# Peptides against a protein of PDB entry 4N3Y, part 32

Target 1, 83 residues: chain A of PDB entry 4N3Y
Amino acid sequence: ETRDQVKKLQLMLRQANDQLEKTMKDKQELEDFIKQSSEDSSHQISALVLRAQASEILLEELQQGLSQAKRDVQEQMAVLMQS

## One batch from the design tools (peptide; made by RFdiffusion4, then SolubleMPNN)

Design b1_p12_2_s4 (from b1_p12_2, 6 letters changed)
Fold by OpenDDE base, seed 5:
Structure b1_p12_2_s4 (fold): chain B 83 residues (1-83), chain C 83 residues (1-83), chain A 12 residues (1-12)
Amino acid sequence: as target 1 above (83 residues)
Amino acid sequence: as target 1 above (83 residues)
Amino acid sequence: SARAQQLLQSLQ
């Protein structure tokens, strides 16, 4: 029956369109999520990099202080030896 | 008292060294974390991109199917009109 | 595919 065939095809068309719209939405949501996730990760990584840089500065300062302290101890030891 | 001064400086030196070692460890852990986090994020994003690509293929297939279905309905409607 | 590639490129 042609009439029934047409009705069947119309239903199939509606179903296909519904799926199309759903898939389009899903794709858009994925793209938005990827973008947002990337931005968030980038910011977090940048913050961690800054923290690492701060730690590096601290290390260098401590090394210099340690070297100076060693020299100070050596000087005091020299004084002690003369006592 | 010079002797006491030396002992004090030695203590300060030990404390500085302890802090230095701790800070060095902390810095290394941060760098490792940054590297690992970046790799993890990159993998996750890549996976999401692949998913988005799959969705895009589905969309294109659905669009083609929808167009074909429309044509099929139109053809059947023409037949029906002749009935 | 082109859209996904563009998105990936924008993230890099």
Scores: peptide ipSAE 0.063, ipTM 0.501, DockQ to the pose 0.263
Fold by OpenDDE base, seed 3:
Structure b1_p12_2_s4 (fold): chain B 83 residues (1-83), chain C 83 residues (1-83), chain A 12 residues (1-12)
Amino acid sequence: as target 1 above (83 residues)
Amino acid sequence: as target 1 above (83 residues)
Amino acid sequence: SARAQQLLQSLQ
């Protein structure tokens, strides 16, 4: 019966619309997730970069300290030789 | 005693060098971690982008299907009216 | 989507 066919098609249409709406939400959630993930990663990486930079400063200080220590040892050795 | 002072400074130098080496390793590990994290995030996001694109295709298909279904319903209604 | 692609490009 044509009437029954129409009703069936209307149901199918509703189902399709429900699926469309769900998929639209899913797409939006994905986009939001991607954005948030990117931001979180960016922030984390930035923090780690700062940490690495701090380590670089420490390394430079250590290098200078080592050089000075070497000089100090050499000076003390010179004193020792003079005694 | 100067001799003892020299020995002490030599020990300090060794300790400083050990710390330098450790810090250099730590810095390298951080840089590697940052790189790896960035790559992992990039890959994950890329995968999600592809998923989102697939969803977009589905959405377009659903929209077309819904439009066609609407036309089909209208056609069936016309037939019903003619009977 | 164009938005997602733009975001990805900004990250890479």
Scores: peptide ipSAE 0.069, ipTM 0.495, DockQ to the pose 0.251
Fold by OpenDDE base, seed 4:
Structure b1_p12_2_s4 (fold): chain B 83 residues (1-83), chain C 83 residues (1-83), chain A 12 residues (1-12)
Amino acid sequence: as target 1 above (83 residues)
Amino acid sequence: as target 1 above (83 residues)
Amino acid sequence: SARAQQLLQSLQ
């Protein structure tokens, strides 16, 4: 019967629309998650790079100190040999 | 005494070198961690993007189905009005 | 700090 067929199709249409809206929401949530995850990673990496830079500064200072210490030892050895 | 001074400086030099090597190792480990973390994030994001694309395909299919269902309902309503 | 900056640029 045509009337029954129409009502069935109307129900199917509503169900399809509900599923569509649900899937649209799920997709949006996924995309938002990807974006947020990427941003979080970027911020973390930036912070770690700053730490690496701090370590590099320390390394440079240590190298300078080491070189100076070596020179100081050499100088003192020279004095020792003269005494 | 010069002899004692030299020996002290030699010890300080060794200690400085030890610290330098330690710091160099730490810096390298940090850089390796950053690299690995970034790669892991990149792979994860790629996988999630593929999932998003799959959802997009589903959305397109659902939209098509919904549109067709709407047309079917309209057609059946027309038949109903003629009967 | 150039090396660290280069690393950041390569990773992003």
Scores: peptide ipSAE 0.070, ipTM 0.501, DockQ to the pose 0.259
Fold by OpenDDE base, seed 2:
Structure b1_p12_2_s4 (fold): chain B 83 residues (1-83), chain C 83 residues (1-83), chain A 12 residues (1-12)
Amino acid sequence: as target 1 above (83 residues)
Amino acid sequence: as target 1 above (83 residues)
Amino acid sequence: SARAQQLLQSLQ
């Protein structure tokens, strides 16, 4: 009977060990996934930030140009009114 | 000609503004995704850690039981040798 | 386990 108990415990130990190793492996794989995902996302966000900044600069330049163009039209209109 | 320039600049401004808004929206969505993904992954890792810890405890208990069972067998063998 | 805890802390 004790011999049977030992055999049973040995089996359970092997099963538990297999489960432990599986869980540890799964955890490590998940950690690796998160690390890689975070790096990829960080780079993507950085790229989008740069794109947004470029667009902001363009907007500022266009606004300045539009304002100047409007002034130019007004000046031309003023000149025409002199004739 | 100046009038045409103004119209062109206005169009470009609208286009640039649309692009800016799109980029800002995309960035925000990405940030939200990362946040949610990180939270989900964190919870999953925590669950795996708990599972691993449970397995570790089981392993320790089984090892202890196995050692005791082995001792019990040895004791029984010793008793039998007395007869 | 220490590594896992560190990762969890970094995500919080």
Scores: peptide ipSAE 0.062, ipTM 0.443, DockQ to the pose 0.263

Design b1_p12_4_s1 (from b1_p12_4, 5 letters changed)
Fold by OpenDDE base, seed 5:
Structure b1_p12_4_s1 (fold): chain B 83 residues (1-83), chain C 83 residues (1-83), chain A 12 residues (1-12)
Amino acid sequence: as target 1 above (83 residues)
Amino acid sequence: as target 1 above (83 residues)
Amino acid sequence: SAAEERIQELLA
């Protein structure tokens, strides 16, 4: 009967509202998580980039040192051969 | 003496070269890691975005359903009051 | 949503 139908609909309405609120919360949490994750990743990657750059500088310095060392050895060899 | 100096320099050269190669390897590994990490993060974030979008759709559907349910209840109430 | 827009901007 009508009264029972109304009560049933009211229940359905409450249930729907509960689901709505839950879904809204879940969505918000997800969006927040994404944002935070992105920021964290970005910072981490930036740090790694800086590290890579530092390594690059070191590499260049080593190359220069190696070249110089080679020249030094060559000079010493020349001296030795002239002795 | 000169001979010993040459040998010392040769050793230094070898050591420098070893360090150079090691550093080059480390740098490459780091760059590869950064690239891979970025790609992984990007894909993960994209997936989460899609999930958020799905939740948004669901939310909208629920809102519409809720509105309809409310109207249905109101109609039934009207019928009840007229009985 | 605003959040989604921000996310999309970050991913772009």
Scores: peptide ipSAE 0.079, ipTM 0.482, DockQ to the pose 0.186
Fold by OpenDDE base, seed 4:
Structure b1_p12_4_s1 (fold): chain B 83 residues (1-83), chain C 83 residues (1-83), chain A 12 residues (1-12)
Amino acid sequence: as target 1 above (83 residues)
Amino acid sequence: as target 1 above (83 residues)
Amino acid sequence: SAAEERIQELLA
């Protein structure tokens, strides 16, 4: 029956459209997730870079202090040897 | 007492060196973490991109099917009107 | 900065 066939095809069309819309939504959500994940990672890395820079500052200060301490010890030793 | 001062300075030097080494280690660990985190994120993003591409293929197939179904319905309707 | 350069080197 042609009429029945038409109705069947119309149903199939609606079902196909529903699946298409669902898949389109899923794809969009995935793309959004990827974007968000990348941004989050980028922000985290930036923050950690700043922390690394702070550590670098500390290292430089420690190196300076260590060098100065060494010089001070040497100076005091010189004084000691003179006495 | 100069002798006591020298000993004190030597201790301070050792302590400074210990802190320097600790900080250097911490910095290295941070850098390693950043590297690993970036690599992990990169791999994840690559995997998700592939999934998105798979979804795109499905979408294209669904679109084709939907278009064909629509054409089939139109054809059957034409036959129906002729009868 | 030196730290950033080292990180970039590690990531390269």
Scores: peptide ipSAE 0.079, ipTM 0.479, DockQ to the pose 0.235
Fold by OpenDDE base, seed 3:
Structure b1_p12_4_s1 (fold): chain B 83 residues (1-83), chain C 83 residues (1-83), chain A 12 residues (1-12)
Amino acid sequence: as target 1 above (83 residues)
Amino acid sequence: as target 1 above (83 residues)
Amino acid sequence: SAAEERIQELLA
């Protein structure tokens, strides 16, 4: 009968709504997770970039030191040759 | 003596070069790691975005279904009232 | 969504 059909449809509607709510929740959780993951990754990468930049500065300093040391060695060798 | 000083400077130069090479290696490894990490994160995030988008589509479909179901219930109720 | 847009910005 029509009444039974209505009840069936009402049940289907409730089920659909339950699925909708669940999906909405899942979607929101995923979005939150992605956001958090992105932020964490961004922070981590930034930290690593800074570390790499520090290494670059050290490299430059070492290169300068090496150049100076080379000059110093050459100078000392010259003195030795002159003696 | 000057000769000993030269030898000392040569040693210092070698040590500096060793440190330079090590630092260069470390820097390169860090850069490679950052690159790989970024790529991996990008892929993972992209996958999650697609998943979220699929959920969004499902939500829209469910919403449409709910709207239709509501109309169907209303129609059936109208038939019931007319009988 | 706004979250998706922000993610796309990070990936760009």
Scores: peptide ipSAE 0.078, ipTM 0.480, DockQ to the pose 0.180
Fold by OpenDDE base, seed 2:
Structure b1_p12_4_s1 (fold): chain B 83 residues (1-83), chain C 83 residues (1-83), chain A 12 residues (1-12)
Amino acid sequence: as target 1 above (83 residues)
Amino acid sequence: as target 1 above (83 residues)
Amino acid sequence: SAAEERIQELLA
């Protein structure tokens, strides 16, 4: 009976629409998640880069200090030899 | 006494060198971590993008199906009116 | 989509 067929198709239409809406929502949520994840990662990495840069600066300072300390020891030894 | 001063400076030199080596190691580990983290994040995001794309394709398919279903219902209604 | 394009830009 044609009327039954129409009813079935109407139901299928409603179901399809529901699935469409759900999928649209899920897609949007995924996109939002990706965006947020990327931003979070970027910020974290930036923070770590800053930390690494600070370490590099400290390294350079230590190198300078070490060189100076070496010179200081040498100077003291020279004084000893002269005494 | 000068000799005591020399000994102290030598100790400080050794300490400075130890700190230098430690800092160098720590810096390298941080850089490695950043690199690895970036790569991991990139791969994860890529996977999510693929998933989102799949969802988009499904969405388009559903839209097409919905449109067809609508037409089918309309056709059935037309048949009913003619009978 | 625009969102996907933006994501790809970030990955590039």
Scores: peptide ipSAE 0.075, ipTM 0.480, DockQ to the pose 0.202

Design b1_p12_4_s2 (from b1_p12_4, 6 letters changed)
Fold by OpenDDE base, seed 2:
Structure b1_p12_4_s2 (fold): chain B 83 residues (1-83), chain C 83 residues (1-83), chain A 12 residues (1-12)
Amino acid sequence: as target 1 above (83 residues)
Amino acid sequence: as target 1 above (83 residues)
Amino acid sequence: SSAEQRVQELLS
């Protein structure tokens, strides 16, 4: 009977609609999660980059200092030998 | 003494270098993690999108079917009343 | 459709 078919189709439509809405919601939640996760990680990476840059600058400064200190020692030794 | 200063600077340089290398490694690991995480999530989202599309198509088909079924019922009723 | 478009934009 057509009437029974209508009832069945109505049920199927409701089920399909529920599935659609659920899927859309799940998709949106995943998008939001990825966006948030990326932002959080981006901030962490940025912090690490800054730290690395600071370390790099320190290394360069220390290298300069070490080189100068070495030269100073050499000069002192030269003076001592001349005496 | 300058000699002691040199030794201290050498130690500091080694420490700074170790810190730099560690930071660079940590940064790279985070970048790799984010990249991998994004790819994994991308695949999951894509799957959900496809599912949503399938549901949407089904909804449209069911709506058409329901509309037609409703019309069929109406036609049957009209025939019965004419008899 | 709109939601799908947003996802596609994110994946791009």
Scores: peptide ipSAE 0.076, ipTM 0.433, DockQ to the pose 0.224; fails the geometry check
Fold by OpenDDE base, seed 5:
Structure b1_p12_4_s2 (fold): chain B 83 residues (1-83), chain C 83 residues (1-83), chain A 12 residues (1-12)
Amino acid sequence: as target 1 above (83 residues)
Amino acid sequence: as target 1 above (83 residues)
Amino acid sequence: SSAEQRVQELLS
């Protein structure tokens, strides 16, 4: 029956369109998620890099302080040896 | 007392060294974390991109199917009009 | 899409 065939095809068309719209929405949501995730990750990594750099500076300062402290101890030992 | 001063400086030196070692470890852990986090994020984002691309292909297929279905319905309507 | 292109650029 042609009439029934037409009705069937119309239903299939509606179903296809519904799936299309759903898939379009899902794709858009995924793209938005990727963008947001990338931005968040970038910011987090940048913050961690800055923290690492701060730690590097602190290490260098500690090394210099340690070297100076060693020299100070050596000087005091020299004084002690003379006493 | 010079002897006491030397002992104090030696203690300070040990404390400084302990802090240095701790800070060095912390820095290394942070760098390792940054590296690992970056790799993990990159992989996750790549996976999401592939998923988005798959959705894009599906959308295109659905659009083509929808267009074909529309044509099919139109053809059947023409047949129906002749009956 | 534009979003995919931007992500690809970030990953490159």
Scores: peptide ipSAE 0.085, ipTM 0.482, DockQ to the pose 0.193
Fold by OpenDDE base, seed 3:
Structure b1_p12_4_s2 (fold): chain B 83 residues (1-83), chain C 83 residues (1-83), chain A 12 residues (1-12)
Amino acid sequence: as target 1 above (83 residues)
Amino acid sequence: as target 1 above (83 residues)
Amino acid sequence: SSAEQRVQELLS
């Protein structure tokens, strides 16, 4: 019966619309997730970059310290030789 | 005694060098981590973008399907009215 | 979408 077919098609239409709405929400959630994930990663990476930069400063200081220590040792050895 | 001072300074130098080496390794590990993390995030995000794009295609198909279904319902109703 | 565009820019 045509009436029954119409009713069936109306049901199918409702189901399709429900699926559409769900998919739209899912898409939005995915987009939000991507954005948030990207931001979080960016912040984390930035923090790590700062740590790396701090380590670089430390390394430079250590290098200078080592050089100075070497000079100090050399000076002390010179004193030792003079005694 | 100067000799003892020299020995002490030599020890300090060794310790400083050990610390330098450790810090250099730590820096390298951090850089590697940053690189790897960035790459992993990039790949993950790319995959998610593809999913989102697939969803967009589905949404378009659903929209078209819904429009067609609507037309079908209208056609069936027209037939019903003619009977 | 705009979000996808921004992500693509980040990845480029």
Scores: peptide ipSAE 0.080, ipTM 0.477, DockQ to the pose 0.194
Fold by OpenDDE base, seed 1:
Structure b1_p12_4_s2 (fold): chain B 83 residues (1-83), chain C 83 residues (1-83), chain A 12 residues (1-12)
Amino acid sequence: as target 1 above (83 residues)
Amino acid sequence: as target 1 above (83 residues)
Amino acid sequence: SSAEQRVQELLS
């Protein structure tokens, strides 16, 4: 009976170790996936931030240009009325 | 000796099962983290995309407005020269 | 969690 118990426990131990190895491998794959996904997301977010910032700068320039153009036209019309 | 082997294997099996449980818990935590991180990243990217699109629309409107303003000024000056 | 901390370390 004791011999049979030893054999049974050896089998159970092998099965437990096999499951442990599989779970550890799956965990590593998930860690690698998280790393890759985070890097890709970080690059994408950075690109979108830069694009948004460039657009904002151009918007400010165009708004200022339009305001200045309006002022210049008003000044020119005033000069024409004086002559 | 056989009795001692049984006791040793029982201890080893308990240790293996403890490690298995810990690894399974860690794996579940990583899966939950991946899910949460992916959702957060998706929302952030969507927000940046909408911001960029809004800026692009406003840029196009301002560019068209500036071009039209320039044309209007040229037309007004032409009328003044004719009178 | 400890798992999240390990992931953050991996990403750094």
Scores: peptide ipSAE 0.091, ipTM 0.412, DockQ to the pose 0.034

Design b1_p12_4_s3 (from b1_p12_4, 8 letters changed)
Fold by OpenDDE base, seed 2:
Structure b1_p12_4_s3 (fold): chain B 83 residues (1-83), chain C 83 residues (1-83), chain A 12 residues (1-12)
Amino acid sequence: as target 1 above (83 residues)
Amino acid sequence: as target 1 above (83 residues)
Amino acid sequence: SAAEQQVQAWLS
């Protein structure tokens, strides 16, 4: 009977619609998650980059200091040897 | 004494270098994580998109079927009323 | 970076 067919199709349509809505929601949530995750991680990386840069600067300064200190020791030794 | 200063600077330099290396490693790991995470999520989203598309197509088909079924019922009623 | 590599080379 055709009426039964209509009822069945209506049910199936509702079910399909529910599935569609669910899938759309899930998709959107996942996209939002990726966006947020990327932003969070990007900020973390930026912080690490800054820290690395600070370390590089410190290393350069220490290298300079070490070299100078070495020279100072050498000069002291030279003076002592001449005395 | 200058020699003590040299030793101290050497130690500090080593410490700074260790920190630099650690930071560089951590940064790289985080970047790799983001890349991998993005790829994984992208594939999931693609799957959902395909599923959503399938649902949309199904909905359209069901909508068409429902409309036709409705018309069929109406036609049957019209025939019965005329008999 | 180049600077990082330079420092590592210097310490090695």
Scores: peptide ipSAE 0.061, ipTM 0.475, DockQ to the pose 0.041
Fold by OpenDDE base, seed 3:
Structure b1_p12_4_s3 (fold): chain B 83 residues (1-83), chain C 83 residues (1-83), chain A 12 residues (1-12)
Amino acid sequence: as target 1 above (83 residues)
Amino acid sequence: as target 1 above (83 residues)
Amino acid sequence: SAAEQQVQAWLS
């Protein structure tokens, strides 16, 4: 019956609309997630870069200190040998 | 005593070297982490972009289907009215 | 380092 067909189509239309709304929401959430994820990653990477740079400074200082310590040891050993 | 000083300096040198090696390792790990994190994020974002694009296709299809369904309902209602 | 500079460039 046509009446029944109309009712069925109306139901299908509602279902389609619900799915449409859901999918639109999902798409928006994905876009938001992408943006947020990108920002978070960027900030985290920046922080780690700063840490790496700080480590580089420390490494340079340690290298210099190590070299100086080596020289100091050598000097003291020389004094020891002369005593 | 000079001898004791030399021994102390040698110990300090070893400690400094150990710290140097540790810090170098830490720096390398951070660099690796940054690279890996960036790659992971990039891949994840790409995947989500693909999902979003797929959703867009679905949305377009749903919109067309919805419009067609609406027309079908209208047509059937017209038939009903004419019966 | 070169790596840090590369990352910094990527972040810019």
Scores: peptide ipSAE 0.041, ipTM 0.459, DockQ to the pose 0.251
Fold by OpenDDE base, seed 4:
Structure b1_p12_4_s3 (fold): chain B 83 residues (1-83), chain C 83 residues (1-83), chain A 12 residues (1-12)
Amino acid sequence: as target 1 above (83 residues)
Amino acid sequence: as target 1 above (83 residues)
Amino acid sequence: SAAEQQVQAWLS
């Protein structure tokens, strides 16, 4: 009968609405996750860049040391040539 | 002899310095790459978030429609019960 | 010597 059909439709609409709400919640959770993941990655990359830059400072110091050593060797060579 | 040893050391220092400079360049390139990659990912994620939010608007509209349909069915049921 | 001259050239 018509009443039974109406009740069935009402139930179906309720079920559809429940699923819709669930999907909306899931979507929001995914958006939040993506945002958080992006921020975490950004922070990690920033840290790595800083660390790399610190290494660059060390390399520059080493380069300066090598250059000085080279100059010292050159000086020693000059002394040897004069002797 | 000592002169030969000094020349050898000079060559070794030159080679070491060349390698150091190369390594420093490589490091800089890696830092630049990481930075660029991070920015690209960030932009992509932002775009995806916006798209997801647009979908949320659609879902909200659909939910409103379903809710209205549910109310209509309830009204029809009430009429039927009174007849 | 030739070797010394070479070193001097490198140092210049």
Scores: peptide ipSAE 0.031, ipTM 0.445, DockQ to the pose 0.013; fails the geometry check
Fold by OpenDDE base, seed 1:
Structure b1_p12_4_s3 (fold): chain B 83 residues (1-83), chain C 83 residues (1-83), chain A 12 residues (1-12)
Amino acid sequence: as target 1 above (83 residues)
Amino acid sequence: as target 1 above (83 residues)
Amino acid sequence: SAAEQQVQAWLS
């Protein structure tokens, strides 16, 4: 009868709302995870970029220094041979 | 009456199920996003790590080369002064 | 990677 139909629909509605609440909670947890993961990864990548950039700068300095040192040695050797 | 209550509950149930479906779809999209983002970030971090490591190796080689070059110059200059 | 494994573990 209609009374039993009402009771059945009320139960189904409660079950649907319970599942909705669970799904909404899961969604919120995923959003929080995405936010935290994005922040952590961003900081890690930025740190590695800076590390790589600093190494590249030092490499360029060392290359220039070595080239200049070679030139200085050649010049000094030439002077010694002439004296 | 009971008939109107049944119709109202049926409408509410449809609305709840529609919202549940939407929330489940959103959750799936977030899961897919997390998976894709994690893969992209992992590859990017690995590439930066390798770049940094390669630069560090080259730096060490240049430092050793410069130190050896200095020693070689000093030795050659000493020989020239003795001759 | 470790990050991928962490995500997979969290989703499981």
Scores: peptide ipSAE 0.028, ipTM 0.391, DockQ to the pose 0.053

